# Designs tried in a protein design run: peptides against a protein of PDB entry 7AE7. Part 68

Target 1, 321 residues: chain A of PDB entry 7AE7
Amino acid sequence: KVYKDLREFLEVLEQEGQLIRVKEEVNPEPDIAAAGRAAANLGKNQPAVFFEKIKGYKYSVVTNVHGSWQNHALMLGLDKNTSTKDQFYELNRRWDKFPVPPNVVKREAAPCKENVIDKDINLFEILPLYRINEQDGGFYISKASVVTADPEYPDDFNKLNVGTYRIQVKDRDRVGIQALAMHDIAVQLEKAEAENKPLPIAITIGNNPLVTFMASTPVGYNQNEYEFVGALQDGVPMDIVKSDLYDHLYVPAGSEVVLEGHIIPRVRTVEGPFGEFPGSYSGARLQCEVKIDRITHRTNPIFENLYLGIPWTEIDYLMAL

## One batch from the design tools (peptide; aimed at target 1 P28 E29 F124)

Design b2_p25_4_s2 (made by RFdiffusion4, then SolubleMPNN; from b2_p25_4, 14 letters changed)
Fold by OpenDDE base, seed 1:
Structure b2_p25_4_s2 (fold): chain B 321 residues (1-321), chain A 25 residues (1-25)
Amino acid sequence: as target 1 above (321 residues)
Amino acid sequence: AIAAEIAERRARLRKELEEVAEKLK
């Protein structure tokens, strides 16, 4: 089974009993994080948690989407009770199908283009932002698939990078991004900053679960994560669409929200702290700042965010294979 | 079976949320 978007996956999770829907209005804090911890306490068969109503916000949140081996099996289109070993073997078998080039769809065919915000951008109107941990220095977007390209080779599709980075909301239209030297985005940013140019960026939220998986999986600098998604879909291409602002950036066609903008060259602002692990906070650091210039989103967008409760967390499952 | 399991999971989650909300008061 192949999923076009997050919604198709959430439907399967719900059908398989791997999604809890919270219909009652919750407070962003502490209820979302508390419910994530509660879901982790349900044992090995941890469900996704879907919050339909969040006080002060218009839209929904889903967390713990990748938070179990059952969810991981379902992501691969396998039986939810498929052993970790068999999941690993199947993943490796499919990995060998790389590259599977994506389909480029027309703008009009891409669900992520249903709505556009190009002025008076306010992230709080689109994303039900909350502190994941009580001591977090702000609101984090933790499961975004961030799209960047090599500014020296913008037309080289193999150098298009789709990665997961720690993103703190800084203002209504600004985010801090943690671009570590080991990340491909840092290489691309270095090239842009050498010329004092902005780095084009698309921050995509609420994707096909295999996009999120591949964005969290290290690949070669000259390898495209979308071509691995097609491989992991057992040879079925994923659908991508051109970004609105940049001809060289492609985003998942089914993304719930796409934040298009640029990394401001040679600017660093305080980011953090963030509770990456229970009881451990990564300190405040000077990080890159992104200006958001355009938002596209699905109608009633779902904010997919990471659950950072007691191990095993979603990160543990995303990195375990 | 799945519907019953979901209902039970919801009930557990709600209870845990309530317990956390009480601890924060």
Scores: peptide ipSAE 0.016, ipTM 0.420, DockQ to the pose 0.022
OpenDDE base, seeds 2, 3, 4, 5: peptide ipSAE 0.014, 0.015, 0.015, 0.014; ipTM 0.410, 0.471, 0.388, 0.325; seed 5 fails the geometry check

Design b2_p25_4_s3 (made by RFdiffusion4, then SolubleMPNN; from b2_p25_4, 11 letters changed)
Fold by OpenDDE base, seed 1:
Structure b2_p25_4_s3 (fold): chain B 321 residues (1-321), chain A 25 residues (1-25)
Amino acid sequence: as target 1 above (321 residues)
Amino acid sequence: SIAEEIEERKKKLEEIKKEVEEKLK
């Protein structure tokens, strides 16, 4: 089975008993994190947790989408009880199908384009933002697939990067992004900043689970993550669409929310702290800042965010493969 | 200080959050 978007995957998770739906209104803090921890305590079959109603917000949150081996099996379109060994085998088999070029769909065919916000941008109106950890320095978007390109080679699709980075909300229309030197985005940003130019960026939230998986998986600088998604879909291309602001950036057609903007050149602002692991906080640092210039989103967008809990974090599963 | 900046930002964002909540009511 191949999933077009997060919603198709969530449907399967629910059908397979791997999603808990919380229908009652919850407080974003501490209830989201608490419920995630409670779900994690259910054992090895950790379900995703879908919060339909969040106090003070219009839209929903889902966490722990990749938070179990069962969910990973389902992500690959396998039986939920597929062993880790067999999952690995299948992953490797499919990996060899790279590259599988994505389909570029028309704007009108892309669900992520259903709604547009191009003025008076306020992230809090679109995303039910909450502190993941009690001591976090702010609200984080922790499971976004961030799209950037090489500013020197903007038309080279192979240099298009889709990565996962720590993103802290800084203002209504600003986020901090942790672009570490080891990340492809840092290379691209360095090139832009050398010319004192903004780096175009699209921060995509709530994607096909394989997009999220590949965004968290390091690949070569000249390899496009979307082409790996197609490989992992056993040769079925994924659908992408051109960003609204930039001709050279493509986003998943089915993204729940797309934040389009630019990294402000040569600006660094305080980011953090963030609890990457239970009881372990990464200190505050000066990091890049993104100005959000445009938002596109599906109707009733689902905010997919990372679950950080014990004993296993969602990161453990995303990186285990 | 970094700590002061973090706290000021936290306050600002909480205010923004409240504004959004009020608009939904």
Scores: peptide ipSAE 0.494, ipTM 0.927, DockQ to the pose 0.873
OpenDDE base, seeds 2, 3, 4, 5: peptide ipSAE 0.441, 0.436, 0.474, 0.484; ipTM 0.909, 0.908, 0.922, 0.924

Design b2_p25_4_s4 (made by RFdiffusion4, then SolubleMPNN; from b2_p25_4, 10 letters changed)
Fold by OpenDDE base, seed 3:
Structure b2_p25_4_s4 (fold): chain B 321 residues (1-321), chain A 25 residues (1-25)
Amino acid sequence: as target 1 above (321 residues)
Amino acid sequence: MIEEEIKELREKLEKELKEVEEKLK
């Protein structure tokens, strides 16, 4: 089975008993993080948790989407009881199908384009933001697939990068991004900053689960994550659409939310602390600042956010394959 | 307070999961 978007995957998770739906209104804090911890502590089944109603917000949250081996099997379109060994074998078999070029769809065919916000941008109106950990220095977007390109080769599709980075909300229309030197985004940013130019960026939230998986999987600088998504879909191309602001940036057609903007050159602001692991916080650092210039989103967008819980975090499953 | 709320929420989620597992059998 292949999924077009997060919603098709969540439907399958629910059918397979791998999604808990919380229908009652919850407080953003501490209820979302508490429910995530409770779900992770249920042992082997570790379901996703879908919050339909969050107090003070309009939209829903889902956490722990990749939080189990059963969810990983389903992500690959396998039986949920497929062994980790057989999942790994199938993943490797499909990996050899690279490259599978994506389909570029028209703007009118892309669900991520259903709504547009191009003025008075307020991230808190679109995303039900909450602190994941009590000691977090702010609100984080921790499960975004961030799209950037090489500013020297903007038309080279093989250099289009889709990565997962720690993103702290700084203001209504600003986020801090952790671009470590080992990340492809840091190479691209260095090139832009050398010329004192902004780096175009699209921060995509609530994607096809294989997009999120590939954004968390290191690939070569000259390899496109979307072409691996097609490989992992057993040769079925994924659908992408051109960003609204930039002709050279493509986003998943089915994204729940797309934040389009730019990294401000040579600006660094305080980011963190963040609880990357249960009981472990990364210190505060000077990180890059992104200005959000445009938002596109699906009607009633689902905010997919990372669950950080004991004994295994969702990131442990994303990194274990 | 938070520990009790976490416990209650855990018990609720464990119950919901068991009900789902029983429906899938």
Scores: peptide ipSAE 0.024, ipTM 0.425, DockQ to the pose 0.023
OpenDDE base, seeds 1, 2, 4, 5: peptide ipSAE 0.000, 0.000, 0.000, 0.000; ipTM 0.288, 0.264, 0.326, 0.311; seed 5 fails the geometry check

Design b2_p25_5 (made by RFdiffusion4)
Pose (drawn by RFdiffusion4):
Structure b2_p25_5 (pose): chain A 313 residues (1-149, 158-321), chain P 25 residues (1-25)
Amino acid sequence: KVYKDLREFLEVLEQEGQLIRVKEEVNPEPDIAAAGRAAANLGKNQPAVFFEKIKGYKYSVVTNVHGSWQNHALMLGLDKNTSTKDQFYELNRRWDKFPVPPNVVKREAAPCKENVIDKDINLFEILPLYRINEQDGGFYISKASVVTANKLNVGTYRIQVKDRDRVGIQALAMHDIAVQLEKAEAENKPLPIAITIGNNPLVTFMASTPVGYNQNEYEFVGALQDGVPMDIVKSDLYDHLYVPAGSEVVLEGHIIPRVRTVEGPFGEFPGSYSGARLQCEVKIDRITHRTNPIFENLYLGIPWTEIDYLMAL
Amino acid sequence: MEFEISNETSEELLERLYKIRDEIA
């Protein structure tokens, strides 16, 4: 099977006993992060945890989506009990199908374009933001696929919420931004960027794939789907930016020129906190989202947690 | 080039974020 969006994958996970629904209202901190750690601590057949009610918020949160070999195998469309070695072989075989060009769809057909917010941007009205770890510098979006501009790139970068319509980003960790970043800051021009949240599991998996192999990213997702092309749609504001047609939330924005503010600290996959450093800020100019969006976020702690599964094979 | 630098603390940032969250509640 191939998943057009996060919601089809969550449906498969629930049918396979790999998704737990938390119906009672929970507080943002520390409940969501504690549940993410506990789900990771179950050791075997760790499920995704779906929080339907978060105090003071309107929408729902899902965590630990990738956090088991069962979830990982189901992401690949295999039986949930497929061994890790066999999943490795299946990924190795599909790796060679690169490239599979994506299908570009019309705006009216992309579920991520159902709702538009073009003014008075407030991330909190859409995303139930919360603190992941006690010493984090702020509320984080820890599982977004970020799109920048064959020269289109998708990657995962931790994003700290700074204001209703402003976030932090480590721009010098996106090694295609940094030739346009010099030109843009030298000329005081903004650099367009897209932040996608709640994606097809293979899109997130591709976004965590090493940068050393300069692929075409979306064309790699079609390869992981064994030759089935993925659907992408053009962003509202920037014609050279394409986002997954099925994303739950799309934040279209730009990197603010000549602005450096304190970002962090935040957790890193080696199990420790990073330090606080001066980083770039991104202004959100537009939000498009599916009706009743799902905030797909990720808990990070002492290994093994979901990030290890996203990096392993 | 001249840059705008901000040395905001985590406590100040979290206070603002908590206020924003309480306002939509």

Design b2_p25_5_s1 (made by RFdiffusion4, then SolubleMPNN; from b2_p25_5, 12 letters changed)
Fold by OpenDDE base, seed 1:
Structure b2_p25_5_s1 (fold): chain B 321 residues (1-321), chain A 25 residues (1-25)
Amino acid sequence: as target 1 above (321 residues)
Amino acid sequence: MEYTISYESAEERLAKLEAIKKEIA
């Protein structure tokens, strides 16, 4: 099975008993994190947790989407009880199908374009933001697939980067982003900052689960993550759409939320702390700042965010393969 | 290369963000 978007995957997770719906209103803190921890304690078959109602917010949150081997098997369109060995074998077999070029769909065919916000941008109106860990220095957007390009080669699709980065909300229309030197985004940012130019960026939230997986998987600088998604879909192309602000940036057509903007050149702001692992906080660091200039989103967007709190977190599953 | 560096404490940031959150609630 191939999934067009997060919603199709969540439907399958629910059908397979790998999704818990919390229908009662919860507090953003501490209830989301607490419920995630409780779900993780249910054993090796950790379900996704979908929070339908969050106090003070309009929209929903889902966590732990990739948080089990069962969910990982289902992501690959396999039986949920497929062994880890067989999942690895199938992943490797499909990996060899690279490249599978994506389909570029029209704007009117892309669910991520259903709604537009181009003025008075407020991230809190769109995303039910909360502290993932009690000691976090703010609200984080985790599991975002961040799209950037090489500013010297903006039309080279092979240099289009889709990566996962630590993103902290800084204001209504600003986020901090951790661009580590080992990431392709850092190379691209260095080129932009050398010329004192903004780096165009699209931060995509709530994607096809294979997009999220590939955004967390290191690939070559001249390899496009979307072409790997097609390979992992056993040769079925994924659907992408042109961003609204930039002709050279393409986003997943089915994204729940797309934050379009730019990294402000030669600006650094304090980011953190963040509890990446239980008892391990990455300290405060100077990080890049993104100005959000436009938001597109699906009607009733689902905020997919990372679950952190118990060994074998989503990070462990995303990095294990 | 000259950088503009801004130092906002976690407490200051949280206070600001909580205020924004309250405006929406």
Scores: peptide ipSAE 0.610, ipTM 0.947, DockQ to the pose 0.877
OpenDDE base, seeds 2, 3, 4, 5: peptide ipSAE 0.178, 0.039, 0.360, 0.569; ipTM 0.710, 0.570, 0.789, 0.933

Design b2_p25_5_s2 (made by RFdiffusion4, then SolubleMPNN; from b2_p25_5, 11 letters changed)
Fold by OpenDDE base, seed 3:
Structure b2_p25_5_s2 (fold): chain B 321 residues (1-321), chain A 25 residues (1-25)
Amino acid sequence: as target 1 above (321 residues)
Amino acid sequence: MEWTISYETTEERLKRLNEIKESIA
């Protein structure tokens, strides 16, 4: 089984009993986090939690999509009861199929292009933002696949980076992004800032689960994460589409939300704190800031966000493979 | 090279963002 988007995966999770649907209206705080913790307490078989209605917002949230070995098996199109050992074996087997180049689809064929916002941008109108942890210094977007390119080699597809970074909402149309020196985005940003130029960026939310997986998996600077997604799909190419603002940036065709903009050169603002683990907070730091210039999104976009809770965090599964 | 550094307290940010959040409800 190959998934085109998050929605196809959520359907399979629900069919396999790996998704809990909350139909009642919830308060974003504390109900989302509380329900996530309750789901995590179900033991090793941790389901995703889908919130259909969130008070004060128009759209839905899903959490803990990658929060179990069963979900990982299903992500690979395997039986949910596939052993961890067999999942690793299959992942390694498929990894050797790299590279599998993606299909570039036309704009009109890409679900992420169904709606456009290019004026009066307000992230809160599109994303049901909430504090993941009570002591968080703001609202975080924690499962975005962030697309950037090398500003010296913008047309080199192998240098196109798709990574997962901590993103804090700063304003209606601005986010802080944690670009650590070990991340490929930091290399690209350094090059842009050396020339005092903006770095083009596309922040994609609610993707094919293998995109999210690969965005959280370190690869070589000259390796494209989309080509690994195709490999992990056992040789089936994924679909990507050109961004609206930039000819050199490609986003997953099925993304729920795409935030297009730029990292502002040589600007640092306070970001954090964030509770990366229960009871552990990364302190406030000076981080770069992104201006959002355009949003494209699917009709009734689903905000996929990270679950952080006891006993296991979703990060534990994303980093385990 | 000129760099811009801006400081905002967590409390100030949360207050501001909550005002934005409530404005769309």
Scores: peptide ipSAE 0.565, ipTM 0.919, DockQ to the pose 0.900
OpenDDE base, seeds 1, 2, 4, 5: peptide ipSAE 0.544, 0.564, 0.552, 0.561; ipTM 0.915, 0.918, 0.918, 0.917

Design b2_p25_5_s3 (made by RFdiffusion4, then SolubleMPNN; from b2_p25_5, 8 letters changed)
Fold by OpenDDE base, seed 5:
Structure b2_p25_5_s3 (fold): chain B 321 residues (1-321), chain A 25 residues (1-25)
Amino acid sequence: as target 1 above (321 residues)
Amino acid sequence: MEYTISYETTEERLERLRKILEEIA
């Protein structure tokens, strides 16, 4: 099975008994984290946790979407009980199908374009933000697929980068982003900052699960993550659409939320701390800052965020591959 | 290349974010 968006995947997770739906209203803190930990304690078959109602917010949150080998098998369209060995075999087999170019769909056909916010932007009106860990220095968007391009070669689709980066909410329309030197985004940012120009960026939230997987999987600088998604879909192209602000940036057509903006050139602000591992907090560091200029989103957008709790966390599953 | 650096405390940030939450509640 191929999934067009997060919603189709969540439906399958629920059908397969790999999604817990929390229907009662919860407090963002501490209930989301507490419920996630409780779900993790159910054993090796850790389900995703979907929170329908969050106090003080209009929309829903889902966590732990990639949080088990069962969920990983289902992501690949396999039986949930497929062995890890067989999952890796199938992953490798499909990997060799690269490249499978995506379909570029019309704006009218892209669910991520259902709603537009281009003034008075407030991230808190769209995303039910919460502290993942009690001592976090703010709210994090920890499972976004971030789209950037090479400023020198903006029309080279092979240099379009889709990556996962730690993003801290700074204000209504600003976020900090951790762009480390080892990341492809850092190469692109360096080129932009050399000319004192903004780097165009699209931060996409709530994607089909293979997009999120590939955004967390290192590939070559001249390899497009979307073409790997098509390969991992066993040769079925994924659907992408042009961003509203930038013709050369393409986002998943089915994204729940797309934050379009720019990295402010030659500006660094304090980011952190963040509890990446239980009992271990990263210190505060100077990181890049993104100005959000436009938001597009699906009606009743689902905020997919990372589950952090008792090992194995989603990070462990995403990095173990 | 000159960088502009902005410093804020965690407490200052959290207070700002709390105020935003109160406005939408």
Scores: peptide ipSAE 0.506, ipTM 0.917, DockQ to the pose 0.832
OpenDDE base, seeds 1, 2, 3, 4: peptide ipSAE 0.503, 0.502, 0.499, 0.502; ipTM 0.918, 0.918, 0.915, 0.917; seed 1 fails the geometry check

Design b2_p25_5_s4 (made by RFdiffusion4, then SolubleMPNN; from b2_p25_5, 13 letters changed)
Fold by OpenDDE base, seed 3:
Structure b2_p25_5_s4 (fold): chain B 321 residues (1-321), chain A 25 residues (1-25)
Amino acid sequence: as target 1 above (321 residues)
Amino acid sequence: MEWTVSYETTEERLARLEEELKKIA
């Protein structure tokens, strides 16, 4: 089984008894985080939790999508009871199929293009934002696949980077992003900042689960994560579409939300604290600031967000493979 | 709360989670 988008995966999770649907209206805080903790604390067979109605917001939230070995098996299109050993074996077998180039679809064929916001941008109208931890310094987007390119080689598709980074909402149209020196985005940003130029960026939310997986998996600077997604789909190409603002940036065709903008050169603002582990907060740091210039989104977009808690949490499963 | 690692089926675990979610909601 191959998934085109998050929605197809959520359907399979639900069919396989690996998704709990909360139909009642919940409070953004503390209900979402509390439910995420409850799901993670099950120890085995941790389900995704889908919140249909969030008080004060229009759209839904899903968390703990990658929160179990069963969910990982299903992500690979395997039986949910596939052993961890067999999952690793299959993952490695498929990894050797790299590269599998993605299909570039037309704008009209991409679900992420169903709606456009290009003025009066307000992230709170599109994303049901909440504090993941009580002591968080703000609202975080913690499960985005962030697309950037090498500013010296913008047309080199192999240098297109899709990564997962900590993103704090700073304003209606601004986010802080943690770009650590070890990340490919930091290399690209350094090149842009050397010339005092903005770095084009697309922050994609609610993706094909293998996109999220690969965005969390370190690969070579000259290797494209989308080509690994195709490999992990056992040779079936994934669908990507050109961003609206940038000819050189491609986003997953099925993304729930795409935030297009730029990293402001040589600007650093306070980001954090964020509770990466229960009772352990990363300190506030000066981080990069992104201006959001355009949003595209599916109708009734689902905000996929990470739950962070006591291991084994979703992040541990994403990093363990 | 001693979360006894009982040999719970996925269904039993989901039911338990739903009950816990109902307490929060």
Scores: peptide ipSAE 0.021, ipTM 0.551, DockQ to the pose 0.017
OpenDDE base, seeds 1, 2, 4, 5: peptide ipSAE 0.015, 0.021, 0.019, 0.017; ipTM 0.458, 0.527, 0.523, 0.462; seed 5 fails the geometry check

Design b2_p25_6 (made by RFdiffusion4)
Pose (drawn by RFdiffusion4):
Structure b2_p25_6 (pose): chain A 313 residues (1-149, 158-321), chain P 25 residues (1-25)
Amino acid sequence: KVYKDLREFLEVLEQEGQLIRVKEEVNPEPDIAAAGRAAANLGKNQPAVFFEKIKGYKYSVVTNVHGSWQNHALMLGLDKNTSTKDQFYELNRRWDKFPVPPNVVKREAAPCKENVIDKDINLFEILPLYRINEQDGGFYISKASVVTANKLNVGTYRIQVKDRDRVGIQALAMHDIAVQLEKAEAENKPLPIAITIGNNPLVTFMASTPVGYNQNEYEFVGALQDGVPMDIVKSDLYDHLYVPAGSEVVLEGHIIPRVRTVEGPFGEFPGSYSGARLQCEVKIDRITHRTNPIFENLYLGIPWTEIDYLMAL
Amino acid sequence: EREEELEEWYQRNKELNQKAEEDFY
């Protein structure tokens, strides 16, 4: 099976006993992060945890989506009990199907274009933001796929919420931004960027894939789907930016020129906090989202947590 | 009530960011 969006994958997870629904209202901190750690601590058949009610927020949160070999196998469309080795072989075989060009769809057909917010941008009205770890510098979006511009790149970068319509980003960790970053800052011009949240599991998996192999990232997702192309749609504001047609939330924005502010600290996969450093800020110019969006976020702590599964094979 | 609570969470995030800036400098 192939998943057009996060919601089909969550449906499969729930049918397979790999998704737990938390119906009672929970506080943003530390409840969501504590549940993410506990789900990771179950050791075997760790499920995704779905929080339907978060105090003070309108929408829902899902965590630990990739955080087990059962979830990982179901992401690949295999039986949930497929061994880790056999998943490795299946990924090795599909790796060679690269490239599989994506299908570009019309705006009216992309679920991520159901709702538009073009003014008075407020991330908190859409995303139930919370603190992941006690010593984090702020509330983080820890599982976004970021699109920048065959020269289109998708990657995962930690995003700290700085204001209702502003976030932080480590721009010098996106090694295609940094030739356009010099030109843009030297000429005081903004650099367009897209932040996607709540995606097909293979899109997130591709976004965590090593940069050393300069692929064409969406064409790689079609390879992981064993030859089935993925659907992408053009962003509202920037014609050279394409986002997954099924994303729950799309934040279209730009990197603010000549602005460096304190970002962090935040957790890193080796199990420790990073330090606080001066990083770039991104201004959100537009939000498009599906009706009743789901905030797919990720808990990070002492290994093994969900990030290890996203990096393993 | 929900909107007041959401405002509190936004202010909470601002407080965290401010503390991280003060610790940095």

Design b2_p25_6_s1 (made by RFdiffusion4, then SolubleMPNN; from b2_p25_6, 16 letters changed)
Fold by OpenDDE base, seed 2:
Structure b2_p25_6_s1 (fold): chain B 321 residues (1-321), chain A 25 residues (1-25)
Amino acid sequence: as target 1 above (321 residues)
Amino acid sequence: EEEELREKIEEENKARVAAAEAAFL
């Protein structure tokens, strides 16, 4: 099975008994994190947790989407009881199909374009933000697939990068992003900052599970993550759409939320602390700042965010290539 | 009530960010 978006995957997770739906209104804190920890205590067969109603917010949250080997099997369109060995075998078999170029859809065919916000941007109106860890310095977006291009070669689709980065919400229309020197985004940012230019960015939230998986997987600088998604879909192209602000940035057509903006050149602001692991905090650091200039989103957008639990995090499954 | 609570959440986040900035500098 191939999934066009997060919603199609969540439907399968629910059908397979790998999703808990919470219909009662919850508090953002501590209930979301507490339910994540409770799901982790169910053992290795950890379900996703979907919160339909969150006090103070209009929209829903889902966590732990990739948080088990069963969910990983289902992501590949396999039986949920497929062994880890057989999942890796199938993953490797499909990997050899690279490249599978994405299909560029028209704006009118892209669910991520159903709604537009271009004035009075407020992230809190669109995303049910909460602290993942009790000691976090603020709210984080931890499962975004971030799209950037090479500013010297903006039309080179092979240099289009889709990566996962730590993103802190700083204000209604500003986020901090951790662009480490080892990430492809850091190379692209260095080029933009050398000329004192903004780096165009699209922060995509709530994607089909293979996009999130590939955004968390290191690939070569001249390899496009979307072409691997098509390979992992056994040769079925994924659907992408042009961003609204930038002709050279393409986003998943099915994204729940797309934050379009720019990294402000040569600006660094304090980001953190964040609990990357249970009981381990990375201290505050000077990091890049993104201005959000436009939002597009699906009607009733689902905020997909990372589960950080004990003994295994959702990251452990996302990095298991 | 929902909007008032959301505004409070925004203010609390802003205060946490400012506190982290002040602790770093």
Scores: peptide ipSAE 0.610, ipTM 0.948, DockQ to the pose 0.833
OpenDDE base, seeds 1, 3, 4, 5: peptide ipSAE 0.583, 0.034, 0.103, 0.031; ipTM 0.945, 0.627, 0.699, 0.618

